# Peptides against a protein of PDB entry 7QUU, part 7

Target 1, 43 residues: chain A of PDB entry 7QUU
Amino acid sequence: DAVEPSVEKEYKKIISFRDTVFEGKHQQFLVPNNVRLKFLRDR

## One batch from the design tools (peptide; made by RFdiffusion4, then SolubleMPNN)

Design b1_p10_1_s1 (from b1_p10_1, 5 letters changed)
Fold by OpenDDE base, seed 1:
Structure b1_p10_1_s1 (fold): chain B 43 residues (1-43), chain A 10 residues (1-10)
Amino acid sequence: as target 1 above (43 residues)
Amino acid sequence: DRLLEALRKR
């Protein structure tokens, strides 16, 4: 099953947010209000 | 869990 491009964008935002918060980089990440967290948990 | 791996600091 191909990962939907929307889910891959959400995943990249989570990684970038993690890296930014934990490296102390002051970048604002817009997390979408409707992140498909079910897909990211189930896999 | 891909989300848990995405949130884990290695």
Scores: peptide ipSAE 0.034, ipTM 0.508, DockQ to the pose 0.050
Fold by OpenDDE base, seed 3:
Structure b1_p10_1_s1 (fold): chain B 43 residues (1-43), chain A 10 residues (1-10)
Amino acid sequence: as target 1 above (43 residues)
Amino acid sequence: DRLLEALRKR
């Protein structure tokens, strides 16, 4: 499935946030709340 | 479920 470039960019942001919060990888990436809500809607 | 996939630890 070809992931749209916009969706891939948002996915990379969530991965960076996950790595920061759960793996202690100190990439301070603040995922904006609107991006989080988009991924919750696109089930 | 893109959120669940993104939250899965590799």
Scores: peptide ipSAE 0.034, ipTM 0.497, DockQ to the pose 0.055
Fold by OpenDDE base, seed 2:
Structure b1_p10_1_s1 (fold): chain B 43 residues (1-43), chain A 10 residues (1-10)
Amino acid sequence: as target 1 above (43 residues)
Amino acid sequence: DRLLEALRKR
């Protein structure tokens, strides 16, 4: 399935934001991958 | 939903 270039750019921004918020500031919170995916489902 | 499924597969 070819993801449109617009959707791939938004995906890369969401991943970068996730990694910055969860790996950079919260190394002390073992946020399960399932909880990271809940915040993206509720938006 | 499609964006979340793409996030789960990588």
Scores: peptide ipSAE 0.024, ipTM 0.465, DockQ to the pose 0.101
Fold by OpenDDE base, seed 4:
Structure b1_p10_1_s1 (fold): chain B 43 residues (1-43), chain A 10 residues (1-10)
Amino acid sequence: as target 1 above (43 residues)
Amino acid sequence: DRLLEALRKR
């Protein structure tokens, strides 16, 4: 199953964000306004 | 969805 390169880039961003939030590093990553987590609602 | 499962397991 070939995951589209766009979907893989978004997946890597979500994992990096998760790992940073859970490491207690409250660095205010300015989540770009374009990280609509619509991806979590439709699948 | 594998993404939702990976986010829920932590």
Scores: peptide ipSAE 0.028, ipTM 0.481, DockQ to the pose 0.052

Design b1_p10_1_s2 (from b1_p10_1, 6 letters changed)
Fold by OpenDDE base, seed 1:
Structure b1_p10_1_s2 (fold): chain B 43 residues (1-43), chain A 10 residues (1-10)
Amino acid sequence: as target 1 above (43 residues)
Amino acid sequence: ERLERLLKSL
């Protein structure tokens, strides 16, 4: 099943966010606005 | 932390 291009794009943002968080070693990391997960703001 | 566990599950 081909993952819809929209879903793949959001998945790539999640991975980039994960990697940035772990590279940042729990420091206040500036997550770029393009990598910010919108669903984490709505909770 | 809860956030770390969430991120590790992704």
Scores: peptide ipSAE 0.038, ipTM 0.544, DockQ to the pose 0.040
Fold by OpenDDE base, seed 4:
Structure b1_p10_1_s2 (fold): chain B 43 residues (1-43), chain A 10 residues (1-10)
Amino acid sequence: as target 1 above (43 residues)
Amino acid sequence: ERLERLLKSL
């Protein structure tokens, strides 16, 4: 089953966000608009 | 803590 390229891109953003939060020791960082997860928008 | 647990589950 091929994961849609759109879903893989959103997954890579989650992992990058996770890693940045843990590396930053919970420092507040500006999440760039391109890192916004589309599937976390309430429908 | 709660946010960290959520992020660790991803």
Scores: peptide ipSAE 0.040, ipTM 0.548, DockQ to the pose 0.036
Fold by OpenDDE base, seed 3:
Structure b1_p10_1_s2 (fold): chain B 43 residues (1-43), chain A 10 residues (1-10)
Amino acid sequence: as target 1 above (43 residues)
Amino acid sequence: ERLERLLKSL
């Protein structure tokens, strides 16, 4: 089944947020607000 | 951290 383009877009934001958070531990990168997902911020 | 554990599961 092809992943719906909307779902793939949100998945890419999750990955970008993950990668930025982990990179931030190594390189002090700020997680951009545009990749911060609401349901991840509450955890 | 809880967030870190979640992000590692993705």
Scores: peptide ipSAE 0.036, ipTM 0.539, DockQ to the pose 0.043
Fold by OpenDDE base, seed 2:
Structure b1_p10_1_s2 (fold): chain B 43 residues (1-43), chain A 10 residues (1-10)
Amino acid sequence: as target 1 above (43 residues)
Amino acid sequence: ERLERLLKSL
């Protein structure tokens, strides 16, 4: 099944945000605004 | 942490 190029692009942003947040638990990484997911809240 | 569980599911 060919994933639409738009959906693949948004998925890559989600993965990049995940990786940055996990790395950022040990160092305050500035998450780039183009990767930031506004619906994820620290809880 | 709830956020960590959410991020691990992506």
Scores: peptide ipSAE 0.035, ipTM 0.529, DockQ to the pose 0.044

Design b1_p10_1_s3 (from b1_p10_1, 6 letters changed)
Fold by OpenDDE base, seed 2:
Structure b1_p10_1_s3 (fold): chain B 43 residues (1-43), chain A 10 residues (1-10)
Amino acid sequence: as target 1 above (43 residues)
Amino acid sequence: ERLERLLRSL
């Protein structure tokens, strides 16, 4: 069954929004493990 | 989060 071109465009927008939300929330600042250990040593 | 579970189901 050919998905209507309108429905495919809406689906692509939803997926792009999903990916943007995940990328923005999962900006794990990969704080290198070495930077987390400096804040624990000065306490 | 509830939103995260919803977005993962898409």
Scores: peptide ipSAE 0.078, ipTM 0.639, DockQ to the pose 0.179
Fold by OpenDDE base, seed 3:
Structure b1_p10_1_s3 (fold): chain B 43 residues (1-43), chain A 10 residues (1-10)
Amino acid sequence: as target 1 above (43 residues)
Amino acid sequence: ERLERLLRSL
């Protein structure tokens, strides 16, 4: 099943956000608080 | 953290 190009783009944003959050946690990078994924309800 | 567990499941 080919993943729809729109779904793949949103998935890549989620992964990039995840990696930035983890990189920020492990490498002391400030993750900008303006990056909000709508499915993340709770921290 | 709950967020970290959620992000790791993605």
Scores: peptide ipSAE 0.087, ipTM 0.626, DockQ to the pose 0.045
Fold by OpenDDE base, seed 5:
Structure b1_p10_1_s3 (fold): chain B 43 residues (1-43), chain A 10 residues (1-10)
Amino acid sequence: as target 1 above (43 residues)
Amino acid sequence: ERLERLLRSL
């Protein structure tokens, strides 16, 4: 099944956000706002 | 961390 281009785009943001948070060893890296997942702030 | 566990579940 071809992943919808919209879903793939959001998945790439999730991965980029994850990697930015983990690569930083919990340093508050300024995660770019385009990579930030809004729903992770409410959890 | 709670955040790390959450992000690893994605």
Scores: peptide ipSAE 0.086, ipTM 0.629, DockQ to the pose 0.042
Fold by OpenDDE base, seed 1:
Structure b1_p10_1_s3 (fold): chain B 43 residues (1-43), chain A 10 residues (1-10)
Amino acid sequence: as target 1 above (43 residues)
Amino acid sequence: ERLERLLRSL
């Protein structure tokens, strides 16, 4: 199954957030409540 | 931390 372009775009944002957090950059990354990958929701 | 473990699992 091809990953939906919306889901890929959200994943790229999460990776960018990860990298920002580990770089110690205090950017508030707000993932909108409508833009949550299921695996981030179920934990 | 829980957040760090989550982020490293991505």
Scores: peptide ipSAE 0.089, ipTM 0.638, DockQ to the pose 0.040

Design b1_p10_1_s4 (from b1_p10_1, 4 letters changed)
Fold by OpenDDE base, seed 5:
Structure b1_p10_1_s4 (fold): chain B 43 residues (1-43), chain A 10 residues (1-10)
Amino acid sequence: as target 1 above (43 residues)
Amino acid sequence: DRLLELLKKL
C-alpha cells in the first residue's frame, strides 16, 4: 500500500519532532517549523 | 486513520 505523500510528510515530521525531543534538546517550546504537524493546527 | 497506522509502525 502506497502511503499518501501528504501523510508520509506529516509522519516524517513526527519522527523529526521525536528525534529532536529525545536528543535532549529540551527546546520543548521551540517546535521547529519544519516538524510542526499540520493536523495539530486544525484542532 | 492512516497517520495513526503509520505511527503504530514506529
Scores: peptide ipSAE 0.031, ipTM 0.500, DockQ to the pose 0.068
Fold by OpenDDE base, seed 1:
Structure b1_p10_1_s4 (fold): chain B 43 residues (1-43), chain A 10 residues (1-10)
Amino acid sequence: as target 1 above (43 residues)
Amino acid sequence: DRLLELLKKL
């Protein structure tokens, strides 16, 4: 199944969020705007 | 649906 380029972009953001927040690489609870998931913005 | 599809790949 070809993942739509927009879905792959959101997947890369979720991975970046996991790696930055859960691996302790950022002490900041502020999710950077580049890592912000679209579904969290539309609510 | 799209969020669930992304979560299934994690």
Scores: peptide ipSAE 0.030, ipTM 0.486, DockQ to the pose 0.069
Fold by OpenDDE base, seed 2:
Structure b1_p10_1_s4 (fold): chain B 43 residues (1-43), chain A 10 residues (1-10)
Amino acid sequence: as target 1 above (43 residues)
Amino acid sequence: DRLLELLKKL
């Protein structure tokens, strides 16, 4: 199944967030207040 | 559904 480019971009953000949280690389994730994963608000 | 599928891959 071809993942749409928009969705692949959101997946890369989630993976990067995971890796930053778990690797203790706390210094670079200013989670912009706007990176509320839009899909957590859309059903 | 798609979010749950993503979370299962993390």
Scores: peptide ipSAE 0.026, ipTM 0.456, DockQ to the pose 0.063
Fold by OpenDDE base, seed 4:
Structure b1_p10_1_s4 (fold): chain B 43 residues (1-43), chain A 10 residues (1-10)
Amino acid sequence: as target 1 above (43 residues)
Amino acid sequence: DRLLELLKKL
């Protein structure tokens, strides 16, 4: 199944967020503006 | 639906 390139890009952001949260780096996540999940905006 | 399918893969 070909995952749409837009879906894969958002998936990679969720994984990167997960990995950083679970690495115990309680460094204030400055979620880079580029890591904003567009699907969390109700359109 | 799309968010739920992504969360199921985590």
Scores: peptide ipSAE 0.030, ipTM 0.472, DockQ to the pose 0.062

Design b1_p10_2_s2 (from b1_p10_2, 3 letters changed)
Fold by OpenDDE base, seed 2:
Structure b1_p10_2_s2 (fold): chain B 43 residues (1-43), chain A 10 residues (1-10)
Amino acid sequence: as target 1 above (43 residues)
Amino acid sequence: SREERIKKLL
């Protein structure tokens, strides 16, 4: 199934964000407030 | 950990 070019672009952004967070590469990703993974905080 | 939860989601 051909992934729509829009969905592929968003996926690449998510992977780039993951790699930056886990590799400690200090790129300040301005994550918009509506995209914040608040549910992954330890309770 | 929080990190492991994110790694499983992505």
Scores: peptide ipSAE 0.023, ipTM 0.434, DockQ to the pose 0.082
Fold by OpenDDE base, seed 4:
Structure b1_p10_2_s2 (fold): chain B 43 residues (1-43), chain A 10 residues (1-10)
Amino acid sequence: as target 1 above (43 residues)
Amino acid sequence: SREERIKKLL
């Protein structure tokens, strides 16, 4: 089953965000706009 | 924490 190119792009953003968050840099990392997940905004 | 919320979503 070919993963739609749109779904693959969003998956790559989630992985990039995960890796950035878990790199042990407790510094407020500026999540690049291309990696920014809207569902992780505090409501 | 915010980190724990992220860990539950990933």
Scores: peptide ipSAE 0.023, ipTM 0.438, DockQ to the pose 0.044
Fold by OpenDDE base, seed 1:
Parts: sequence; structure tokens; C-alpha cells
Structure b1_p10_2_s2 (fold): chain B 43 residues (1-43), chain A 10 residues (1-10)
Amino acid sequence: as target 1 above (43 residues)
Amino acid sequence: SREERIKKLL
């Protein structure tokens, strides 16, 4: 089954977040409020 | 660490 384009976009944002925060790959990306990982705030 | 836990989830 083809991954829905919405899910692929969210995945790309998660990878960009990982790279920016943990690998020093400075990319400016806007994470919409609906795509924000709650566990980053709650712990 | 917190960072290591996040790295495993992403």
C-alpha cells in the first residue's frame, strides 16, 4: 500500500527535526501544531 | 538521557 502523502510529509518533518536537533543539520522547518510530538513536552 | 530516548523514537 502506498503511504498516504500526508503521512510521508509528517515523516519528513520528523526526520528533519531529528537531524536539526541531534545532528546539527540546521534546517528551518515549521512543524504544524497537529504534527507536534507531545512526548517532547510531557517528559 | 532524554536525548537518547528521543533519538530511538525518531
Scores: peptide ipSAE 0.025, ipTM 0.446, DockQ to the pose 0.104
Fold by OpenDDE base, seed 3:
Structure b1_p10_2_s2 (fold): chain B 43 residues (1-43), chain A 10 residues (1-10)
Amino acid sequence: as target 1 above (43 residues)
Amino acid sequence: SREERIKKLL
């Protein structure tokens, strides 16, 4: 099953964010607003 | 924190 290109793009953002946040450097990376996952916003 | 929310999802 080919992952839809939209889903793959969001997955790549999640992985990039994971790798950045969990690279053992707890640097508060300023994740650009365009990379912000909508579901991870504070309600 | 936002980080803790992400840690729970991944």
Scores: peptide ipSAE 0.025, ipTM 0.454, DockQ to the pose 0.049

Design b1_p10_2_s3 (from b1_p10_2, 5 letters changed)
Fold by OpenDDE base, seed 2:
Structure b1_p10_2_s3 (fold): chain B 43 residues (1-43), chain A 10 residues (1-10)
Amino acid sequence: as target 1 above (43 residues)
Amino acid sequence: SREKRRLKLL
């Protein structure tokens, strides 16, 4: 099944957007578990 | 189809 070149371009854009959003969200501030626990104890 | 595999990876 030849995927139309239009559909393949849209698919590549969706994957690039997904990867950018996930990479940006997986820059989880690795707040070391120690820093998160200190903020909860001082409150 | 190749398309059905691409849709499962989204």
Scores: peptide ipSAE 0.026, ipTM 0.491, DockQ to the pose 0.152
Fold by OpenDDE base, seed 4:
Structure b1_p10_2_s3 (fold): chain B 43 residues (1-43), chain A 10 residues (1-10)
Amino acid sequence: as target 1 above (43 residues)
Amino acid sequence: SREKRRLKLL
């Protein structure tokens, strides 16, 4: 599935945010939808 | 890629 380049850019920001906020623990922290949506609105 | 796997999990 071709992810739209805009959507891929937003997901890269979310991944970077996750990796910085969650102390480099490669655990798949389920970013709560509320935190994801807040991050996408604020940046 | 590792990135594509991360995207699928979000």
Scores: peptide ipSAE 0.022, ipTM 0.451, DockQ to the pose 0.071
Fold by OpenDDE base, seed 5:
Structure b1_p10_2_s3 (fold): chain B 43 residues (1-43), chain A 10 residues (1-10)
Amino acid sequence: as target 1 above (43 residues)
Amino acid sequence: SREKRRLKLL
């Protein structure tokens, strides 16, 4: 399923915020795409 | 923040 460009833009903002908040924790959380899309819809 | 807690669930 192609992620809508709007959802991808919001995702990039969330990732940037995550990376800033977790910059001291190099845990690349491999969030499954379905969980990412659920989180964006629930925001 | 509330958002920091949400991001920890991802």
Scores: peptide ipSAE 0.021, ipTM 0.421, DockQ to the pose 0.078
Fold by OpenDDE base, seed 1:
Parts: sequence; structure tokens; C-alpha cells
Structure b1_p10_2_s3 (fold): chain B 43 residues (1-43), chain A 10 residues (1-10)
Amino acid sequence: as target 1 above (43 residues)
Amino acid sequence: SREKRRLKLL
């Protein structure tokens, strides 16, 4: 299953955001809320 | 999809 490179980049941002929130690190990974919701709707 | 499952686990 080839995940498109654009989609994989967005997953990496979501993972990095999760890890940052769990680590209590204030690194603002701007995962646009719209990106996470688009994948849940369109696929 | 497989992707919906991945996003629910993130």
C-alpha cells in the first residue's frame, strides 16, 4: 500500500504533535485541524 | 480505510 508522500508527511506531523503533547514540550507542530478531519472523511 | 484506522491510533 503506497501511501502518497504528501499523506505520509501529514501523518509524521500528527505523530510529532502527539509526542510533543505527551512530552509536555511547547513545540507548536501546526497540524491543521482540517488535515486530520479530511483524512477521517475522505478515506 | 487503513488510513482512518491509523489516524484513530494517533
Scores: peptide ipSAE 0.025, ipTM 0.438, DockQ to the pose 0.141

Design b1_p10_2_s4 (from b1_p10_2, 5 letters changed)
Fold by OpenDDE base, seed 5:
Structure b1_p10_2_s4 (fold): chain B 43 residues (1-43), chain A 10 residues (1-10)
Amino acid sequence: as target 1 above (43 residues)
Amino acid sequence: KREERRLKLL
């Protein structure tokens, strides 16, 4: 199953954002709003 | 396998 490179890039950003929020790292990841909304929906 | 683990973590 080849995950489209676009979808993989979005998932990597969601994971990085999740890990940052979970680790309490207040690093403002410039996560695109669509990726942020996807993460919030999957949470 | 690595990609399927990423999809399962979401």
Scores: peptide ipSAE 0.026, ipTM 0.423, DockQ to the pose 0.145
Fold by OpenDDE base, seed 4:
Structure b1_p10_2_s4 (fold): chain B 43 residues (1-43), chain A 10 residues (1-10)
Amino acid sequence: as target 1 above (43 residues)
Amino acid sequence: KREERRLKLL
């Protein structure tokens, strides 16, 4: 299953934002399951 | 398999 190039680009932006905002905090930002389900539904 | 690992890191 190839992830669409658009989706992979958005995912890389989310990771870069996480790494910038949480630089020095090994806190896995637990995206609440409701926010994750919204992101999967808006596709 | 690769998608499930990416979704567990979010």
Scores: peptide ipSAE 0.023, ipTM 0.408, DockQ to the pose 0.126
Fold by OpenDDE base, seed 3:
Structure b1_p10_2_s4 (fold): chain B 43 residues (1-43), chain A 10 residues (1-10)
Amino acid sequence: as target 1 above (43 residues)
Amino acid sequence: KREERRLKLL
């Protein structure tokens, strides 16, 4: 199952958002609001 | 299905 490169790029942004909010990794990632809302809906 | 499960585990 090859994940499409576009979909993998979106997952990397969601992971970076999770790490910033939940893992105390204070890396300011410019995560778009649509990716944030997707993450919050899928949890 | 497998990708949707990955999103729920993130």
Scores: peptide ipSAE 0.026, ipTM 0.402, DockQ to the pose 0.252
Fold by OpenDDE base, seed 1:
Structure b1_p10_2_s4 (fold): chain B 43 residues (1-43), chain A 10 residues (1-10)
Amino acid sequence: as target 1 above (43 residues)
Amino acid sequence: KREERRLKLL
């Protein structure tokens, strides 16, 4: 299954955003818990 | 199959 390079770049951005929001691995972005819960409800 | 694994990671 060849995924288009455009779609693969978008998936990598969404995964990186998820890891930033949920895992807090970016100590530079304190995402408030209310914003995390909003993102889960808007999906 | 690879796309379904990616959707589960999103």
Scores: peptide ipSAE 0.028, ipTM 0.439, DockQ to the pose 0.237; fails the geometry check

Design b1_p10_3_s1 (from b1_p10_3, 7 letters changed)
Fold by OpenDDE base, seed 1:
Structure b1_p10_3_s1 (fold): chain B 43 residues (1-43), chain A 10 residues (1-10)
Amino acid sequence: as target 1 above (43 residues)
Amino acid sequence: SRREEFLKLL
């Protein structure tokens, strides 16, 4: 199934976040309430 | 599920 472009954009943000965390960049990512991954709530 | 696909990316 083709990943929806919205979901793909969310995945790219997660990968970027992961990579930043693993690089030891202690940046507190304030995930704004509007950037909540909606697809994690859809079963 | 989309959740399982997400968990594979972590």
Scores: peptide ipSAE 0.070, ipTM 0.567, DockQ to the pose 0.081
Fold by OpenDDE base, seed 3:
Structure b1_p10_3_s1 (fold): chain B 43 residues (1-43), chain A 10 residues (1-10)
Amino acid sequence: as target 1 above (43 residues)
Amino acid sequence: SRREEFLKLL
């Protein structure tokens, strides 16, 4: 399935975030509770 | 499912 370019940009941000979290840098990322990944609603 | 694809990336 071709991922829409907008969704791909969001995935790249999330992967970068994940990689930063898992790099063993105990950086507490405060994700605001209002950050809704709207693209996850599509089945 | 876009959700399942996302979960596979995590």
Scores: peptide ipSAE 0.069, ipTM 0.562, DockQ to the pose 0.086
Fold by OpenDDE base, seed 2:
Formats: structure tokens, sequence, C-alpha cells
Structure b1_p10_3_s1 (fold): chain B 43 residues (1-43), chain A 10 residues (1-10)
């Protein structure tokens, strides 16, 4: 199943967040209020 | 589901 380009961009942000948290780089990843995972609301 | 695919990436 081809992941839609919009969803792939959201996944890249989440992977970057995960890697930042895991690296102990407490850069306050100000998850821009716009990185609301809208796809978690769709079934 | 898209949610389950996401949960597999965490």
Amino acid sequence: as target 1 above (43 residues)
Amino acid sequence: SRREEFLKLL
C-alpha cells in the first residue's frame, strides 16, 4: 500500500521526534501545534 | 489501520 505523501511527511516528523527523544536531545521539540497527528483520528 | 501502522513505528 503506497503511503500518501501527506502521511509520509507526518511519519518523518514522528520518527525525528522519536530519535530526538531517544538521543536525549531535550531540544524542546515544540511540536508545532500544526503537527497534530490528524491521521490518528481517521480509522 | 493507519493507527496500527503508526503504533508499529513507535
Scores: peptide ipSAE 0.074, ipTM 0.568, DockQ to the pose 0.081
Fold by OpenDDE base, seed 4:
Structure b1_p10_3_s1 (fold): chain B 43 residues (1-43), chain A 10 residues (1-10)
Amino acid sequence: as target 1 above (43 residues)
Amino acid sequence: SRREEFLKLL
């Protein structure tokens, strides 16, 4: 299944966030209110 | 679901 380019861009942000959290770089990333993962609303 | 696939990546 071809992942839509918009969804792939969201996945790359999540992987980068995950890696930053796991590296113990607990900078409180103020997730700006605009980083609503829109794909989590699709069932 | 896309949500379950996402949760597996966390």
Scores: peptide ipSAE 0.065, ipTM 0.555, DockQ to the pose 0.077

Design b1_p10_3_s2 (from b1_p10_3, 8 letters changed)
Fold by OpenDDE base, seed 4:
Structure b1_p10_3_s2 (fold): chain B 43 residues (1-43), chain A 10 residues (1-10)
Amino acid sequence: as target 1 above (43 residues)
Amino acid sequence: STRQKFLDLL
Protein backbone atom coordinates (compact mmCIF):
# COMPACT_ATOMS: atom_id res chain seq x y z
CA ASP B 1 0.00 0.00 0.00
CA ALA B 2 1.60 3.25 -1.15
CA VAL B 3 1.65 5.68 1.79
CA GLU B 4 1.05 9.14 0.35
CA PRO B 5 4.31 11.18 0.28
CA SER B 6 2.64 13.83 2.49
CA VAL B 7 1.86 11.26 5.23
CA GLU B 8 5.38 9.79 5.04
CA LYS B 9 6.87 13.30 5.50
CA GLU B 10 4.68 13.89 8.57
CA TYR B 11 5.65 10.45 9.96
CA LYS B 12 9.39 11.19 9.56
CA LYS B 13 8.95 14.50 11.44
CA ILE B 14 7.25 12.69 14.33
CA ILE B 15 9.97 10.03 14.58
CA SER B 16 12.60 12.79 14.53
CA PHE B 17 10.71 14.61 17.30
CA ARG B 18 10.41 11.40 19.38
CA ASP B 19 14.09 10.57 18.97
CA THR B 20 15.10 14.11 19.95
CA VAL B 21 12.87 14.07 23.07
CA PHE B 22 14.26 10.66 24.13
CA GLU B 23 17.87 11.81 23.54
CA GLY B 24 17.36 14.13 26.55
CA LYS B 25 17.62 17.21 24.33
CA HIS B 26 14.87 19.02 26.28
CA GLN B 27 15.30 21.97 23.96
CA GLN B 28 11.80 23.39 23.65
CA PHE B 29 11.27 22.23 20.10
CA LEU B 30 8.97 24.89 18.86
CA VAL B 31 7.07 22.42 16.72
CA PRO B 32 6.70 24.70 13.70
CA ASN B 33 2.99 25.42 13.18
CA ASN B 34 3.44 23.63 9.82
CA VAL B 35 4.18 20.32 11.67
CA ARG B 36 0.74 20.29 13.33
CA LEU B 37 -0.33 16.75 12.48
CA LYS B 38 -3.36 17.38 10.24
CA PHE B 39 -4.07 13.63 10.01
CA LEU B 40 -4.67 13.39 13.81
CA ARG B 41 -7.79 15.57 13.36
CA ASP B 42 -9.29 13.75 10.35
CA ARG B 43 -9.27 10.12 11.60
CA SER A 1 -7.73 3.10 15.19
CA THR A 2 -4.86 4.48 13.04
CA ARG A 3 -4.62 7.32 15.60
CA GLN A 4 -4.10 4.86 18.49
CA LYS A 5 -1.42 2.94 16.52
CA PHE A 6 0.31 6.28 16.00
CA LEU A 7 0.08 7.23 19.71
CA ASP A 8 1.50 3.78 20.59
CA LEU A 9 4.50 4.59 18.36
CA LEU A 10 5.11 7.80 20.25
Scores: peptide ipSAE 0.039, ipTM 0.496, DockQ to the pose 0.069
Fold by OpenDDE base, seed 5:
Formats: sequence, structure tokens, C-alpha cells
Structure b1_p10_3_s2 (fold): chain B 43 residues (1-43), chain A 10 residues (1-10)
Amino acid sequence: as target 1 above (43 residues)
Amino acid sequence: STRQKFLDLL
């Protein structure tokens, strides 16, 4: 199944954020609202 | 670690 370009863009933001958190360049546990996937809010 | 559990969700 081809991942929709919108979902791929959100996934790339999550990866970039993960790498930033892994490197210790961001506060642990503070996920910015612009990196949160929309479908994770309805769970 | 709690950090790893967080990274596994990303």
C-alpha cells in the first residue's frame, strides 16, 4: 500500500524529532503538537 | 529506560 504523501510528511517529522530527542537536543517527553500524528489523538 | 520507551513510540 502506498503511504499517502500527507502521512509520509508527518512520519518524516516524527523521525526528525526522534533523532533530535536521541541526540539530547530536545526536552525528553515533550512532543510538539506539529509532530503529533492526528490519528494518535483519537486513541 | 523511560527515554527508550518514548523513542519506541516515535
Scores: peptide ipSAE 0.034, ipTM 0.502, DockQ to the pose 0.043
Fold by OpenDDE base, seed 1:
Structure b1_p10_3_s2 (fold): chain B 43 residues (1-43), chain A 10 residues (1-10)
Amino acid sequence: as target 1 above (43 residues)
Amino acid sequence: STRQKFLDLL
């Protein structure tokens, strides 16, 4: 099944954020605005 | 929040 380009973009943000947190570049409780996930905005 | 639940998985 072709993953919708919008879903793939959100997945890439999740992975980038995970890797950035594990690399110690960001604190785990701080979500940077540039890595903000669309599905996490409303909840 | 859903945000905090996501952060707890990282």
Scores: peptide ipSAE 0.026, ipTM 0.469, DockQ to the pose 0.056
Fold by OpenDDE base, seed 3:
Structure b1_p10_3_s2 (fold): chain B 43 residues (1-43), chain A 10 residues (1-10)
Amino acid sequence: as target 1 above (43 residues)
Amino acid sequence: STRQKFLDLL
């Protein structure tokens, strides 16, 4: 199934955030405002 | 929250 473009955009943010955390650039799972995931707002 | 549990898995 083709991933919806809106969902793909949110996955790219997750991957970018993960990679930044794994590179040791973040010591805490504080999501910066620029990496805010919209689909997790109500959960 | 479910959000925090997801963040803890990244």
Scores: peptide ipSAE 0.028, ipTM 0.480, DockQ to the pose 0.059

Design b1_p10_3_s3 (from b1_p10_3, 7 letters changed)
Fold by OpenDDE base, seed 1:
Structure b1_p10_3_s3 (fold): chain B 43 residues (1-43), chain A 10 residues (1-10)
Amino acid sequence: as target 1 above (43 residues)
Amino acid sequence: TRKEYFKKLL
């Protein structure tokens, strides 16, 4: 099943976020508005 | 759902 390139980019962001949270780097992810996961906006 | 997939990935 071809994962849409948009969805794959969202997965890579989630993995990167997870890895940074696990590293204890509580840097306030200023998630630029352009980097917000679309599924967090859809109720 | 996509939301449930992401909840399992986090």
Scores: peptide ipSAE 0.066, ipTM 0.564, DockQ to the pose 0.075
Fold by OpenDDE base, seed 2:
Formats: C-alpha cells, sequence, structure tokens
Structure b1_p10_3_s3 (fold): chain B 43 residues (1-43), chain A 10 residues (1-10)
C-alpha cells in the first residue's frame, strides 16, 4: 500500500517524538500547533 | 485504517 508522502512525513515525526520520549530527553517538544496530526481530530 | 497504523507504531 503506497503511503502518501504527506502521511509518511507525519509518521516520521511520530517516530522521532516516540524515540525522544523513550531516550528520557524530556525536551518539552513544543510540538508546534501546526504539527498537531490531523488524524487525532479526524474520527 | 490510519488510526490502527498509528496505534501499532506507538
Amino acid sequence: as target 1 above (43 residues)
Amino acid sequence: TRKEYFKKLL
């Protein structure tokens, strides 16, 4: 299944966020409000 | 679904 390039870019951000949370680097990623994954709002 | 894909990734 070909994942659209826009969706793949969102996946890479989630993986990077996950990996940073697991590394214990509590850098408060101020996830800019524009990086809020639309799928968390879409039913 | 996109939601199920993200649940498996997280």
Scores: peptide ipSAE 0.066, ipTM 0.563, DockQ to the pose 0.080
Fold by OpenDDE base, seed 4:
Structure b1_p10_3_s3 (fold): chain B 43 residues (1-43), chain A 10 residues (1-10)
Amino acid sequence: as target 1 above (43 residues)
Amino acid sequence: TRKEYFKKLL
């Protein structure tokens, strides 16, 4: 099943977020208001 | 579901 390019881009953002949190880099990343994870609304 | 996949990944 080909993952839609939009879902893959959201996935890469989640991994980068996870890695930043786990590396103890408490950088206050301003989550841009445009980083609404649209996949959280899909059933 | 996509939600469960991401919940297991996080």
Scores: peptide ipSAE 0.074, ipTM 0.565, DockQ to the pose 0.074
Fold by OpenDDE base, seed 3:
Order: sequence, then C-alpha cells, then structure tokens
Structure b1_p10_3_s3 (fold): chain B 43 residues (1-43), chain A 10 residues (1-10)
Amino acid sequence: as target 1 above (43 residues)
Amino acid sequence: TRKEYFKKLL
C-alpha cells in the first residue's frame, strides 16, 4: 500500500525522535504535554 | 489505530 507522503514525513519524524531518545542511553526526555505530536491524537 | 501503531513504534 502506498503510504501518503504526508504520513511518511510523520513516520520519519517519529523514527528520528525515537532514535534520538534511544541514542541518549538512559536520558529521560521530559516531553511537555503541548509538544505532543498531533497525529498521535488520530485513532 | 494510527495512535496505537505509533505507540508500538516508539
């Protein structure tokens, strides 16, 4: 299934964020509630 | 859901 280019950009942001968090080996990232990615609100 | 997919990816 062709992933829409908009959704692919969202995936790349999530992967980059994940990788940054995991590269930080034991750094707790306090993500403020207002910085929550909008697409995580979609069901 | 997109939300649950991303929760599994993170």
Scores: peptide ipSAE 0.072, ipTM 0.553, DockQ to the pose 0.112; fails the geometry check

